# Designs tried in a protein design run: peptides against a protein of PDB entry 5LHZ. Part 91

Target 1, 78 residues: chain A of PDB entry 5LHZ
Amino acid sequence: QLLKSVFVKNVGWATQLTSGAVWVQFNDGSQLVVQAGVSSISYTSPNGQTTRYGENEKLPDYIKQKLQCLSSILLMFS

## One batch from the design tools (peptide; made by RFdiffusion4, then SolubleMPNN)

Design b2_p26_8_s3 (from b2_p26_8, 15 letters changed)
Fold by OpenDDE base, seed 2:
Structure b2_p26_8_s3 (fold): chain B 78 residues (1-78), chain A 26 residues (1-26)
Amino acid sequence: as target 1 above (78 residues)
Amino acid sequence: SSQQAKLEENRKKILEKIQKFLENSS
């Protein structure tokens, strides 16, 4: 269930879920879900393919960039 | 409210998680 959605210019939409997760829908059609207490993050590519990444593995550069973007957004939520 | 406090706590934990992911990937 959705609690709050925020539009971010040139990025997309960031949503807080009742589960405590943050769900980002990027303008390029990709999606990112991050949840506290879960050992992995979920990325969905524009073609609809979903991949989960663990905290100790090497991430693709485009995933790192989106995580850095999400960090910036979350800092602005305060 | 309790709900707002929970959301802020989760936001903090998610920020910490993201930093850990980025550090472990560098």
Scores: peptide ipSAE 0.653, ipTM 0.894, DockQ to the pose 0.916
Fold by OpenDDE base, seed 5:
Structure b2_p26_8_s3 (fold): chain B 78 residues (1-78), chain A 26 residues (1-26)
Amino acid sequence: as target 1 above (78 residues)
Amino acid sequence: SSQQAKLEENRKKILEKIQKFLENSS
């Protein structure tokens, strides 16, 4: 269930869900889901492949970049 | 509202979580 969706120019859409998750749909076709209280994050590549990452593992650089982007978006939600 | 308060709480927790992920990956 969606609560609020925000369009971010040159990035995509960021949506807050009733579950407490934030769902980002990037312009490159990838997706990122981060939820409070869950120890992993979910990344879906443009081809539809989903990978979950734990908080202590090494992330690909492109994932780190997307997380940094998400942080900036969340700061704008305040 | 209660809903807005929950959204803010979740936003804060997610921000903290993301920073932890980034720090642990560097």
Scores: peptide ipSAE 0.654, ipTM 0.895, DockQ to the pose 0.898
Fold by OpenDDE base, seed 3:
Structure b2_p26_8_s3 (fold): chain B 78 residues (1-78), chain A 26 residues (1-26)
Amino acid sequence: as target 1 above (78 residues)
Amino acid sequence: SSQQAKLEENRKKILEKIQKFLENSS
């Protein structure tokens, strides 16, 4: 379930879930889910394909960019 | 509140986790 959703201009929506995860829905239709205590992150492409990545594997550049964007958003939530 | 404290804790942990992912990917 959703706890709070924030609209971010030129990015999309960032949501805090009751599970403790953060869920970002980007304007390009992709999604990112990051949760504390879980060793992987979840990325869903615009076509609906979901991939989980571990912390030690090489990430595609476009995913790294989205993670950097998410970090900026989370810093503003303080 | 307890809920607010938990959200802040999770936010901090997620930020740290993201930085690890970015560093380990480079």
Scores: peptide ipSAE 0.653, ipTM 0.894, DockQ to the pose 0.895
Fold by OpenDDE base, seed 1:
Structure b2_p26_8_s3 (fold): chain B 78 residues (1-78), chain A 26 residues (1-26)
Amino acid sequence: as target 1 above (78 residues)
Amino acid sequence: SSQQAKLEENRKKILEKIQKFLENSS
């Protein structure tokens, strides 16, 4: 249930869902879903494997980079 | 609109969530 999708140059697509989640589809084929009220984030690799990470876990660097990217996108929406 | 207000609220909460994740992975 999509509410709003925006194209982000050199990143991909960022979508706000009716659920309140933000869904990013990166150009490399990976995906990231972040939703407030949920203690984990969801990352899907280009090969389709999905991993959930808890807020206290040590994240892989590539996940942190994508989260940082998402933060930048969200800040631009303000 | 109410929907837009909710989106903004969610955006704020998600930003905070992301920062928390990043801090815990520092």
Scores: peptide ipSAE 0.654, ipTM 0.895, DockQ to the pose 0.918

Design b2_p26_8_s4 (from b2_p26_8, 15 letters changed)
Fold by OpenDDE base, seed 5:
Structure b2_p26_8_s4 (fold): chain B 78 residues (1-78), chain A 26 residues (1-26)
Amino acid sequence: as target 1 above (78 residues)
Amino acid sequence: SAQLQQQQQALQQILEKIQTFLENSS
């Protein structure tokens, strides 16, 4: 269930779910899901392949960039 | 309300989690 959705120009849509998770749908077709209380994050590439990353893993640069973008968006939610 | 407070706390926890991921990957 969706709680709040925010459109971000040149980025995409960011949605807070009733579960507490944040779901970002980027314009390039990729997606990020981050859930409070879960030690991993989920990235889905434009082709639909999903990868989960743990907090101690080395992340690809494009994932870091999208996480930094999400961080900025979260500041807009509050 | 308690529900709104919990939702706000979830956002804060996610923000902190993201920072942890970025720091651990640097």
Scores: peptide ipSAE 0.664, ipTM 0.903, DockQ to the pose 0.861
Fold by OpenDDE base, seed 4:
Structure b2_p26_8_s4 (fold): chain B 78 residues (1-78), chain A 26 residues (1-26)
Amino acid sequence: as target 1 above (78 residues)
Amino acid sequence: SAQLQQQQQALQQILEKIQTFLENSS
């Protein structure tokens, strides 16, 4: 269930879910889901391919960039 | 409320998780 959605100019939409997850829909068509209490993150590419990453593995640079972006977005939820 | 507190804690955990991912990937 959706709690709050925030539009971020030049980035996309970020939504907080009652589950404790944050779901980001980027303007490039990709998506990122980060869930509290889960040790992995989920990235969906614009073509619909979903990949899960563990917290100890090397991330592609574009994933790191989107995570950094998400960190900034989260400031808009508090 | 307890519900608000829970949601705020979730956001905090997500922030911390992101930092962990970024640090471990560097």
Scores: peptide ipSAE 0.664, ipTM 0.904, DockQ to the pose 0.826
Fold by OpenDDE base, seed 1:
Structure b2_p26_8_s4 (fold): chain B 78 residues (1-78), chain A 26 residues (1-26)
Amino acid sequence: as target 1 above (78 residues)
Amino acid sequence: SAQLQQQQQALQQILEKIQTFLENSS
């Protein structure tokens, strides 16, 4: 279930789920899911391909940028 | 209120997780 959704101009939508996860739907069609208590993150490309990354992996730059963006968005939920 | 606190804690944990991911990728 959805708990709270925020629209972020020039970024997309960010939603906190009742599970504790945060789900971001970017304007480019990609998606990012980060769940508390889970050691991996999930990225879905615009074409629907999903990749899970572990915390010790080297991330693509575009993923790092999106994570940094999400970090900033989290301030909007507090 | 317990639920709200849990949700806020989840957000904090997510924030910390993101920092870990970014740090490990830098």
Scores: peptide ipSAE 0.664, ipTM 0.904, DockQ to the pose 0.846
Fold by OpenDDE base, seed 2:
Structure b2_p26_8_s4 (fold): chain B 78 residues (1-78), chain A 26 residues (1-26)
Amino acid sequence: as target 1 above (78 residues)
Amino acid sequence: SAQLQQQQQALQQILEKIQTFLENSS
């Protein structure tokens, strides 16, 4: 269930779910899902391939950039 | 409400999680 969706200029859409997750749909067609209480994050590339990353592993730079972007977006939900 | 509080807490936890991921990946 969707709780709140915000449009972010030059980024895409960010949605908070009632489950406690935040779902970002980037303009490049990729997606990022971060769920409270879950030790991994989910990234879906534009071609539809989904990869889960743990908190202790090295992330690709493009994912780090998107996470940094998400951290800024989170302030829009408060 | 309790539900609103839970949602805000979830956002805070996600923010902290992101920091952890970024720090561990640096």
Scores: peptide ipSAE 0.665, ipTM 0.904, DockQ to the pose 0.821

## One batch from the design tools (peptide; made by RFdiffusion4, then SolubleMPNN)

Design b2_p27_3_s1 (from b2_p27_3, 12 letters changed)
Fold by OpenDDE base, seed 1:
Structure b2_p27_3_s1 (fold): chain B 78 residues (1-78), chain A 27 residues (1-27)
Amino acid sequence: as target 1 above (78 residues)
Amino acid sequence: MTIETDWDPEVVQKLLQKVQSFLDSSK
C-alpha cells in the first residue's frame, strides 16, 4: 500500500510504502526500491531487468547517482 | 523549514541511514 507519492522535479516520483520501503520511479523509466530491514536494494532498469545489490557491493556509478538523489529526497522530508 | 508529509518519519530516518550506508560502502 502507498502512504504518499511525491513528485520530484527533474527526478520523477517517490513513494513511501506501508511495507517500510521507498519506491522511486525515475523519469528515465528506471526504478529503485529501498526497504527498511532488508539488506539489499532493488534496481529495475528501463527495460524491466531487476538487479539486487548488497550492502557492501561496489555499485555502478549510475546506481550511486540514483541513491544520492534518493538521499537528497529523504533529507527534504526529514 | 519542515515539510509535512504522510510519510512515517521513523521509516524515513531508517531509510536515510541505509542509503548513506550503501553510498559509504561503495566508495
Scores: peptide ipSAE 0.640, ipTM 0.886, DockQ to the pose 0.725
Fold by OpenDDE base, seed 3:
Structure b2_p27_3_s1 (fold): chain B 78 residues (1-78), chain A 27 residues (1-27)
Amino acid sequence: as target 1 above (78 residues)
Amino acid sequence: MTIETDWDPEVVQKLLQKVQSFLDSSK
């Protein structure tokens, strides 16, 4: 089951799942999935390649930028 | 599937903490 999908100007779409995850579809075609209770995050590049990053792992700058965007979205709904 | 009109605020808080932890750990 899906919860409300939110359009975020100049970012993309953010959807909450009943599983406890948030799924972000960015305007550049990339995707990010973060789920409560899971020790890693999932990033899918525009070409469809998916990479999982563990907690405490050093992240590429573009991943950090996406996470910062997500943080701003979550703060909006907190 | 039927969709809800509002996000679960408890999940929002947990996700916010997780995202912030990832950002802090990557410094």
Scores: peptide ipSAE 0.642, ipTM 0.884, DockQ to the pose 0.393
Fold by OpenDDE base, seed 4:
Structure b2_p27_3_s1 (fold): chain B 78 residues (1-78), chain A 27 residues (1-27)
Amino acid sequence: as target 1 above (78 residues)
Amino acid sequence: MTIETDWDPEVVQKLLQKVQSFLDSSK
């Protein structure tokens, strides 16, 4: 269930879910879901393929870039 | 810059910590 969707300039849309997750829909068509209390993150590529990454896993650079972007968004909302 | 939202601020903080942990553990 969606709580609130926010448009973020030069990024896309960020939505907080009732589950305690944030769902980011990036302008490049990719998506990222991060949820408190869950040991993995979910990334969906523009072609629709979804991959989950664990907390101690070495991340691809493009995933780290998305997470860094999300970090900046969360800081703006804090 | 701070943006006012209807998001739960406690959840925002938890998510921020999680994201940072992922970034740190991936280094």
Scores: peptide ipSAE 0.644, ipTM 0.887, DockQ to the pose 0.880
Fold by OpenDDE base, seed 5:
Structure b2_p27_3_s1 (fold): chain B 78 residues (1-78), chain A 27 residues (1-27)
Amino acid sequence: as target 1 above (78 residues)
Amino acid sequence: MTIETDWDPEVVQKLLQKVQSFLDSSK
């Protein structure tokens, strides 16, 4: 399941899964899962509420901020 | 921040493209 977990300063933890997903656990308690081959992303708020967003869906700003953060992380690892 | 060499680079690229696509679709 877990391939590698990386601590990212001022962000949280980012884990690559054998499924081809990245699982980010942010310091604010929220979580984000993005998986290769899946057309949606999963966001879990600090209170545990999970929402899925499609690839052509308008995203809330706070989701965009999390994705931008993830983009920066992925660029560092590329 | 730190760099990581153990992640599957092909997966990283796929995820990067996906994330960017989501971001672009919202603009």
Scores: peptide ipSAE 0.644, ipTM 0.887, DockQ to the pose 0.751

Design b2_p27_3_s2 (from b2_p27_3, 11 letters changed)
Fold by OpenDDE base, seed 4:
Structure b2_p27_3_s2 (fold): chain B 78 residues (1-78), chain A 27 residues (1-27)
Amino acid sequence: as target 1 above (78 residues)
Amino acid sequence: STIESDWDPEVVEALLQKVQSFLKSSE
Protein backbone atom coordinates (compact mmCIF):
# COMPACT_ATOMS: atom_id res chain seq x y z
CA GLN B 1 0.00 0.00 0.00
CA LEU B 2 1.07 3.53 -0.79
CA LEU B 3 0.99 6.69 1.19
CA LYS B 4 1.11 10.12 -0.42
CA SER B 5 3.36 10.47 -3.45
CA VAL B 6 5.18 13.72 -3.97
CA PHE B 7 6.71 15.14 -7.11
CA VAL B 8 10.12 16.71 -6.68
CA LYS B 9 11.19 18.84 -9.62
CA ASN B 10 14.45 17.83 -11.25
CA VAL B 11 14.43 14.62 -9.21
CA GLY B 12 11.32 12.54 -9.74
CA TRP B 13 8.67 10.99 -7.53
CA ALA B 14 8.93 9.93 -3.92
CA THR B 15 6.40 7.72 -2.19
CA GLN B 16 6.16 6.56 1.38
CA LEU B 17 4.89 3.02 1.78
CA THR B 18 2.86 1.70 4.68
CA SER B 19 5.71 -0.74 5.31
CA GLY B 20 7.88 2.15 6.47
CA ALA B 21 9.81 2.43 3.23
CA VAL B 22 10.39 5.31 0.90
CA TRP B 23 10.39 4.60 -2.82
CA VAL B 24 12.05 7.10 -5.13
CA GLN B 25 11.56 6.97 -8.87
CA PHE B 26 14.22 9.19 -10.38
CA ASN B 27 13.89 11.02 -13.67
CA ASP B 28 16.74 8.97 -15.12
CA GLY B 29 14.65 5.85 -14.73
CA SER B 30 16.45 4.50 -11.68
CA GLN B 31 14.76 3.66 -8.41
CA LEU B 32 15.79 3.62 -4.77
CA VAL B 33 14.06 1.93 -1.86
CA VAL B 34 15.03 2.54 1.75
CA GLN B 35 13.06 0.82 4.45
CA ALA B 36 13.02 1.32 8.19
CA GLY B 37 14.18 -1.75 10.05
CA VAL B 38 16.00 -3.17 7.06
CA SER B 39 19.79 -3.19 7.03
CA SER B 40 20.11 -2.79 3.28
CA ILE B 41 18.98 -0.42 0.56
CA SER B 42 17.75 -1.37 -2.88
CA TYR B 43 18.80 0.36 -6.07
CA THR B 44 17.31 -0.43 -9.46
CA SER B 45 19.14 0.84 -12.51
CA PRO B 46 17.30 2.18 -15.55
CA ASN B 47 17.76 -1.17 -17.25
CA GLY B 48 15.93 -2.90 -14.42
CA GLN B 49 18.85 -4.48 -12.59
CA THR B 50 18.39 -4.38 -8.84
CA THR B 51 21.26 -4.36 -6.37
CA ARG B 52 21.13 -4.35 -2.59
CA TYR B 53 23.74 -2.57 -0.50
CA GLY B 54 24.48 -3.10 3.16
CA GLU B 55 24.97 -0.33 5.66
CA ASN B 56 28.71 -0.84 6.00
CA GLU B 57 29.50 -1.22 2.31
CA LYS B 58 31.53 1.14 0.23
CA LEU B 59 29.01 2.56 -2.21
CA PRO B 60 29.45 3.58 -5.83
CA ASP B 61 29.44 7.32 -6.30
CA TYR B 62 26.18 7.28 -8.22
CA ILE B 63 24.53 5.51 -5.30
CA LYS B 64 25.92 8.08 -2.89
CA GLN B 65 24.48 10.79 -5.11
CA LYS B 66 21.05 9.17 -5.05
CA LEU B 67 21.22 8.85 -1.28
CA GLN B 68 22.20 12.49 -0.96
CA CYS B 69 19.21 13.35 -3.10
CA LEU B 70 16.95 11.20 -0.94
CA SER B 71 18.36 12.88 2.15
CA SER B 72 17.33 16.22 0.71
CA ILE B 73 13.85 14.90 -0.02
CA LEU B 74 13.45 13.54 3.50
CA LEU B 75 14.57 16.84 4.96
CA MET B 76 11.65 18.46 3.15
CA PHE B 77 9.36 16.40 5.38
CA SER B 78 11.28 16.63 8.63
CA SER A 1 -4.07 -1.22 -3.03
CA THR A 2 -3.40 2.46 -2.47
CA ILE A 3 -4.38 4.52 0.54
CA GLU A 4 -3.67 8.22 0.26
CA SER A 5 -2.30 9.47 3.56
CA ASP A 6 0.17 11.96 4.95
CA TRP A 7 3.76 10.90 5.36
CA ASP A 8 4.57 9.51 8.78
CA PRO A 9 7.10 11.90 10.33
CA GLU A 10 8.49 9.22 12.60
CA VAL A 11 9.28 7.09 9.59
CA VAL A 12 10.77 10.07 7.81
CA GLU A 13 13.12 10.68 10.70
CA ALA A 14 14.11 7.03 10.91
CA LEU A 15 14.84 6.92 7.20
CA LEU A 16 16.83 10.12 7.38
CA GLN A 17 19.02 8.62 10.07
CA LYS A 18 19.45 5.47 8.03
CA VAL A 19 20.44 7.35 4.91
CA GLN A 20 22.95 9.44 6.81
CA SER A 21 24.37 6.31 8.38
CA PHE A 22 24.82 4.73 4.97
CA LEU A 23 26.59 7.79 3.66
CA LYS A 24 28.86 8.03 6.67
CA SER A 25 29.75 4.35 6.54
CA SER A 26 30.69 4.74 2.90
CA GLU A 27 33.17 7.58 3.51
Scores: peptide ipSAE 0.659, ipTM 0.891, DockQ to the pose 0.415
Fold by OpenDDE base, seed 2:
Structure b2_p27_3_s2 (fold): chain B 78 residues (1-78), chain A 27 residues (1-27)
Amino acid sequence: as target 1 above (78 residues)
Amino acid sequence: STIESDWDPEVVEALLQKVQSFLKSSE
């Protein structure tokens, strides 16, 4: 379930879930889910295709960009 | 702020560390 959704200018919406995850819905239609205690992250492209990435694998640049954005968002809440 | 207090701060910190780890390991 959802705890709170926050609008982030020029990014989209970020929602904290009761599971300990953050769910980001980007303006480009993509989505990112990162959850504490889970070794992978989930990315959903605008076409709806979902891919999971592990911590030790090389990430596509567009995934890194989304993670950098999420890092910035999380720093605002820390 | 009020917005910051709406999220669980322990979860925020854990997620921040995870994201930073992913970015570092992908360099």
Scores: peptide ipSAE 0.656, ipTM 0.892, DockQ to the pose 0.618
Fold by OpenDDE base, seed 1:
Structure b2_p27_3_s2 (fold): chain B 78 residues (1-78), chain A 27 residues (1-27)
Amino acid sequence: as target 1 above (78 residues)
Amino acid sequence: STIESDWDPEVVEALLQKVQSFLKSSE
């Protein structure tokens, strides 16, 4: 179930879910899901492939960039 | 918060800490 969806200029859409997750749909077609209480994050590439990353593993640069973007979004709501 | 929304602020704070932790641990 969805809470408020917000349009973020030059980024895409960000939605908070009632599950305690945030779901970002980037303009490049990729997606990122981060959920409270879950130790991994989920990235879906534009081709639909989903990969989960743990909290202690080295992240690809493109994932870091999207997490930085998400951090900025969350700061706007904090 | 800068932007008021229907988002749960407690969840926002938890997610912010999680994201920042992920970024820091990946440095």
Scores: peptide ipSAE 0.657, ipTM 0.891, DockQ to the pose 0.745
Fold by OpenDDE base, seed 3:
Structure b2_p27_3_s2 (fold): chain B 78 residues (1-78), chain A 27 residues (1-27)
Amino acid sequence: as target 1 above (78 residues)
Amino acid sequence: STIESDWDPEVVEALLQKVQSFLKSSE
């Protein structure tokens, strides 16, 4: 279930889910899901390919960039 | 936060910690 969606300038849309997740839909067509209580994150590329990354895993730079962006979004609501 | 939102602040905090942990662990 969707809790609240917000438009973030130069980023896209960010939605908090009742499950305790945040779902970011980036302007480039990619998506990122991070959920409390889950040990991995989910990234979906613009072509629809979904990849899960675990903690302690070496992340691609573009994933780090998305996470840094998400960090900034979360800070706006903290 | 000064932004009026329906977002659960406890969830926001938990997610922030998780994201930061992922970034640090990836270094």
Scores: peptide ipSAE 0.655, ipTM 0.891, DockQ to the pose 0.716

Design b2_p27_3_s3 (from b2_p27_3, 10 letters changed)
Fold by OpenDDE base, seed 3:
Structure b2_p27_3_s3 (fold): chain B 78 residues (1-78), chain A 27 residues (1-27)
Amino acid sequence: as target 1 above (78 residues)
Amino acid sequence: MTIETDWDPETVQKLLEKVQSFLESSK
């Protein structure tokens, strides 16, 4: 079962999963999955290519921007 | 049937800490 999905203006949709993950569907067609207890994050580009980034790994700027957006979303619900 | 529930606050906190950790470690 999906938990409540939240529409964030100028960002996209964010959904919490019962697995402990948050799934963000950005307006640009990209997606981000972050899960508690997992040491990596998953980014899917608009063309469908998925890349996983580990802890302590240098991230592309566009990934940092998406994570910053997610941080702001999570702060709204903390 | 679909039952809507609020986000789990404990999970939200864990996710927030993870995201912030990723941002800091990538600098």
Scores: peptide ipSAE 0.637, ipTM 0.883, DockQ to the pose 0.382
Fold by OpenDDE base, seed 4:
Structure b2_p27_3_s3 (fold): chain B 78 residues (1-78), chain A 27 residues (1-27)
Amino acid sequence: as target 1 above (78 residues)
Amino acid sequence: MTIETDWDPETVQKLLEKVQSFLESSK
């Protein structure tokens, strides 16, 4: 269930879910879901493939870039 | 820059900490 979706210039849409997760829909068609209390993050590529990454896992650079972007968004919303 | 949202601020803070933890752990 969605709480509120916010348009972020040059990024896409960021939505907070009732579950406590944030769901980012990037302009490139990829998606990222991060949830407090869950030890993994979910990334969906533009082709629809979803991969979960663990808390201590070394991440691909493109995932790190998305997370850095999300960090900036969350800082703006805090 | 700060944007006012109707998001739960405690949740935002927890998510921020998690994201930063992932980034740091991945280095």
Scores: peptide ipSAE 0.637, ipTM 0.885, DockQ to the pose 0.876
Fold by OpenDDE base, seed 1:
Order: C-alpha cells, then structure tokens, then sequence
Structure b2_p27_3_s3 (fold): chain B 78 residues (1-78), chain A 27 residues (1-27)
C-alpha cells in the first residue's frame, strides 16, 4: 500500500509503502526497494530481472549510484 | 532544504541509516 509518491526531477518517482519500504522507480526503467527491518535490498533492472543484495556485499557501481541517489532523496525528506 | 511529505519520519530515518550502511559496507 502506498503512503505517498513524490516525483523527483531527473530521477523518477519515490514512494513510501506501509510496509516500511521505499520504492524508487527510476527514469531508466529500473527499480529499487529498500525496506526497514530487512537485511537486503532489491534491484530490478530495466529488463525485469530482480536481484537482491545483502549487507556487506560489494555492490556494482550502478547500484551504488542509485543508492547514493536514494540517500540524497531521503536526506531531503528528513 | 527539507521537503515536507506525508512520509513517516521514523521510517525515513531508518531507511536513511540502512542505505548509508549499505554504501559504507560496499566501499
């Protein structure tokens, strides 16, 4: 269930879910889900492939870039 | 600048800490 969706210029849409997750839909068609209380993050590529990354895992650079983007968004909303 | 939203602020803080943890752990 959606709480609030926010349009972020040059990024896409960021939505907070009642589950305690944030769901980012990037302009490139990829998606990122980060959920409180869950030790992994979920990334869906533009082709629909979903990959979960665990804590302490070395992340691909493009994932790090999207997480950094999400960090910036969350800071703006805090 | 802070943007006012209807998001739960406690959840935002938890998510921020999680994201920052992932970024730090991936260095």
Amino acid sequence: as target 1 above (78 residues)
Amino acid sequence: MTIETDWDPETVQKLLEKVQSFLESSK
Scores: peptide ipSAE 0.633, ipTM 0.884, DockQ to the pose 0.787
Fold by OpenDDE base, seed 2:
Structure b2_p27_3_s3 (fold): chain B 78 residues (1-78), chain A 27 residues (1-27)
Amino acid sequence: as target 1 above (78 residues)
Amino acid sequence: MTIETDWDPETVQKLLEKVQSFLESSK
């Protein structure tokens, strides 16, 4: 269930879920889900392919960029 | 200046720590 959706200029939409997750829908059509209490993150490419990444594995640069963007969003609301 | 939101602040903090941990561990 959605808690609140926020439009972020030049990024897309960021939504906090009642599950404790944040769901980002980027302008490029990709999506990122990060959830408190879960040891992995979920990235969905624009073509709909979803990949999960564990907390100790190396990430592709484009994933790092999305996470850095998410970090900035979260800092806005902290 | 902090923007007030309806998001749960405790959850935001936990998410921030998680994201930062992922970024650091991926270096």
Scores: peptide ipSAE 0.634, ipTM 0.884, DockQ to the pose 0.783

Design b2_p27_3_s4 (from b2_p27_3, 11 letters changed)
Fold by OpenDDE base, seed 2:
Structure b2_p27_3_s4 (fold): chain B 78 residues (1-78), chain A 27 residues (1-27)
Amino acid sequence: as target 1 above (78 residues)
Amino acid sequence: MTIETDWDPEVVQKLLEKVQSFLDSSK
């Protein structure tokens, strides 16, 4: 289900999945999954706890920071 | 700066819009 994995300096790894998702594995051990056509995002903390956030939900700052990072990555690849 | 990848560009665009929507909605 992996399409391509890209190493992003000072960030980690970003992988596009055949599902239409992007999976980011950050250097701090956290993970973020965002998928086209899905109304929620998935964040996994370094300790392995996974939380899903809805599209109208107020996000913790650390999640916003990860999303901002992802936005920058996607812009580079667009 | 644009990086050439083998990623599906349509998916990339959709993901970008989604991420921006999440960020905007969380302001």
Scores: peptide ipSAE 0.620, ipTM 0.876, DockQ to the pose 0.843
Fold by OpenDDE base, seed 3:
Structure b2_p27_3_s4 (fold): chain B 78 residues (1-78), chain A 27 residues (1-27)
Amino acid sequence: as target 1 above (78 residues)
Amino acid sequence: MTIETDWDPEVVQKLLEKVQSFLDSSK
């Protein structure tokens, strides 16, 4: 089941799932999935390649930028 | 599937903490 999908100007769409995950579809075609209780995050590049990153792993700058965007979205609804 | 109109605030808070933890750990 899906919860409300929110359009965020200059970012994309963010959707909360009843599983406890947030799914972000960025304007550049990339996607990010973060789920409560899961020790990794999932990033899908615009070409469809998916990579999982662990909680203590050093992240590429572009991933950190996406996470910062997500943080701002979550703060908006906290 | 039927969608809810509001996000679960407890989940929002947990996700926020997780995202911030990832960012801090990547410094």
Scores: peptide ipSAE 0.619, ipTM 0.873, DockQ to the pose 0.425
Fold by OpenDDE base, seed 1:
Structure b2_p27_3_s4 (fold): chain B 78 residues (1-78), chain A 27 residues (1-27)
Amino acid sequence: as target 1 above (78 residues)
Amino acid sequence: MTIETDWDPEVVQKLLEKVQSFLDSSK
């Protein structure tokens, strides 16, 4: 279930779910899900392929950039 | 500037810490 969907200029949509996750739908068609209590993050590419990354993995630069973007969003809402 | 949302602030804080942890561990 959705708590609140927020439009973020030049990013896309960010939604908090009742599960304790944040779901970002980026303008490029990719998606990112980060959930409290879960040791991995989920990235879905524009073509629909989903990849999970663990806590200590070296992330692709484009994933790091999206996480940095998410960090900025969360800071704005805190 | 802080944006008022209907989000659970405790969850926001936990998510922020998690995201930062991922970024730090990926250096």
Scores: peptide ipSAE 0.619, ipTM 0.875, DockQ to the pose 0.820
Fold by OpenDDE base, seed 5:
Structure b2_p27_3_s4 (fold): chain B 78 residues (1-78), chain A 27 residues (1-27)
Amino acid sequence: as target 1 above (78 residues)
Amino acid sequence: MTIETDWDPEVVQKLLEKVQSFLDSSK
């Protein structure tokens, strides 16, 4: 299931899964899952509510901020 | 700050493209 977990200062933990997904556990308690081959992303708020967003869907700003953070992390690994 | 990982680079690239696509679609 888990391939590698990486600690990212001031962000949280990012884990690559064998499925090809990345699972980010942010310091604020929220979570984000992005998976290759899946047309949606999954966001879990600190209170545990999970919402899926489609690839052509307008995203809330706080989701975009998390995705931008993830983008920056992935760029560091590329 | 830089960090090293043994993540699959092909997966990293695919995820990067996906994330960027989502961000671009929201502009």
Scores: peptide ipSAE 0.623, ipTM 0.877, DockQ to the pose 0.811

Design b2_p27_4_s4 (from b2_p27_4, 10 letters changed)
Fold by OpenDDE base, seed 1:
Structure b2_p27_4_s4 (fold): chain B 78 residues (1-78), chain A 27 residues (1-27)
Amino acid sequence: as target 1 above (78 residues)
Amino acid sequence: MTLETSASQETIEALLNKVQSFLDSSK
C-alpha cells in the first residue's frame, strides 16, 4: 500500500509504504526497498531480478551507491 | 528541493540507521 511518492531530481521516485518501507525507483530502472524492522534490503535490477541482502553482507558497489543515495533522500525527510 | 513525508520521524530515523548499518557493515 502506497502512502506517498516523491520525485527526486536526478534519482527517480521515492515512495513511502504503509508497511514502513521506502521504495526507490531509480532512473536506471532498478529498485530498492528498505523497511524498518526488516533485517534485509531488497534490490531489483533493471532486468527484474530481485536480490535480498542481509545487514552483514558484502554489498556490490552499485548497491552501496544506491544506499548512499537513499540515505541522502532520507536525510531530506528527517 | 523540498521533500515532505507522511512517515513519522521515528520511522525515518529507523530507516536511516538501517541504511547506515548496511553501509558500515559492507565496508
Scores: peptide ipSAE 0.580, ipTM 0.875, DockQ to the pose 0.832
Fold by OpenDDE base, seed 4:
Structure b2_p27_4_s4 (fold): chain B 78 residues (1-78), chain A 27 residues (1-27)
Amino acid sequence: as target 1 above (78 residues)
Amino acid sequence: MTLETSASQETIEALLNKVQSFLDSSK
């Protein structure tokens, strides 16, 4: 269930869910879901493949970039 | 942008911490 969706210039859309998750739909077609209480994050590539990453995993650079972007988005909400 | 509910504020903080943890732990 959706709480609020916001358009983020040069990034895409960010949606806050009632579950405690934030769902980002990036302009490049990728998606990122981060949820409170869940020990992993979910990344979906533009081709639709989804990968979950744990807290201590070595992340691909593009994932790090997305997370950094998400951090900025979250600060935007706060 | 502002948060719509009190629960949202707490959630945002939790998410910020989580994201930072992922970034810090990625090695």
Scores: peptide ipSAE 0.581, ipTM 0.877, DockQ to the pose 0.562
Fold by OpenDDE base, seed 5:
Structure b2_p27_4_s4 (fold): chain B 78 residues (1-78), chain A 27 residues (1-27)
Amino acid sequence: as target 1 above (78 residues)
Amino acid sequence: MTLETSASQETIEALLNKVQSFLDSSK
């Protein structure tokens, strides 16, 4: 399932999965999983609590910030 | 920042579109 993990300066670690998902482990201990073809995103807080968010939901600011960070990362390779 | 990826261009674009969709749809 795990394809490759890379260190992202000032962000943390980003892992590519064979499923087409990207798993980011942020320096603050939180985690974010986004996968093509899946209608929700998964966020895990530093304490291990996982929450799934749908596309039409209002996102907490800290989630939006992390998604914006991910967008910047992905954009570099698009 | 520094990053290396082996994901296909198609996958990267799909993920980018998804993330952007979530950001745009958030209220």
Scores: peptide ipSAE 0.582, ipTM 0.876, DockQ to the pose 0.746
Fold by OpenDDE base, seed 2:
Structure b2_p27_4_s4 (fold): chain B 78 residues (1-78), chain A 27 residues (1-27)
Amino acid sequence: as target 1 above (78 residues)
Amino acid sequence: MTLETSASQETIEALLNKVQSFLDSSK
């Protein structure tokens, strides 16, 4: 499923998947997956707990921060 | 700084829009 992985300084690794998803593995051990065509995002905490968030729910601040980081990464891909 | 990608520009834009939608909806 992997297309390409890139190292992002002070962030971690960002991986493109054949599904149209981007998978970010942060330095703190957390992970974020966002996929085109899917109405939810997936966050995995450093302890391995995975939570899915819908597009209309209030997000924890730490999730917002990581999403903002992901936005910056995606802009770097463009 | 720019990152090399094998994903289409259309896919990247779709992901950007999705992320922004989540951020906006959470305000």
Scores: peptide ipSAE 0.579, ipTM 0.875, DockQ to the pose 0.856

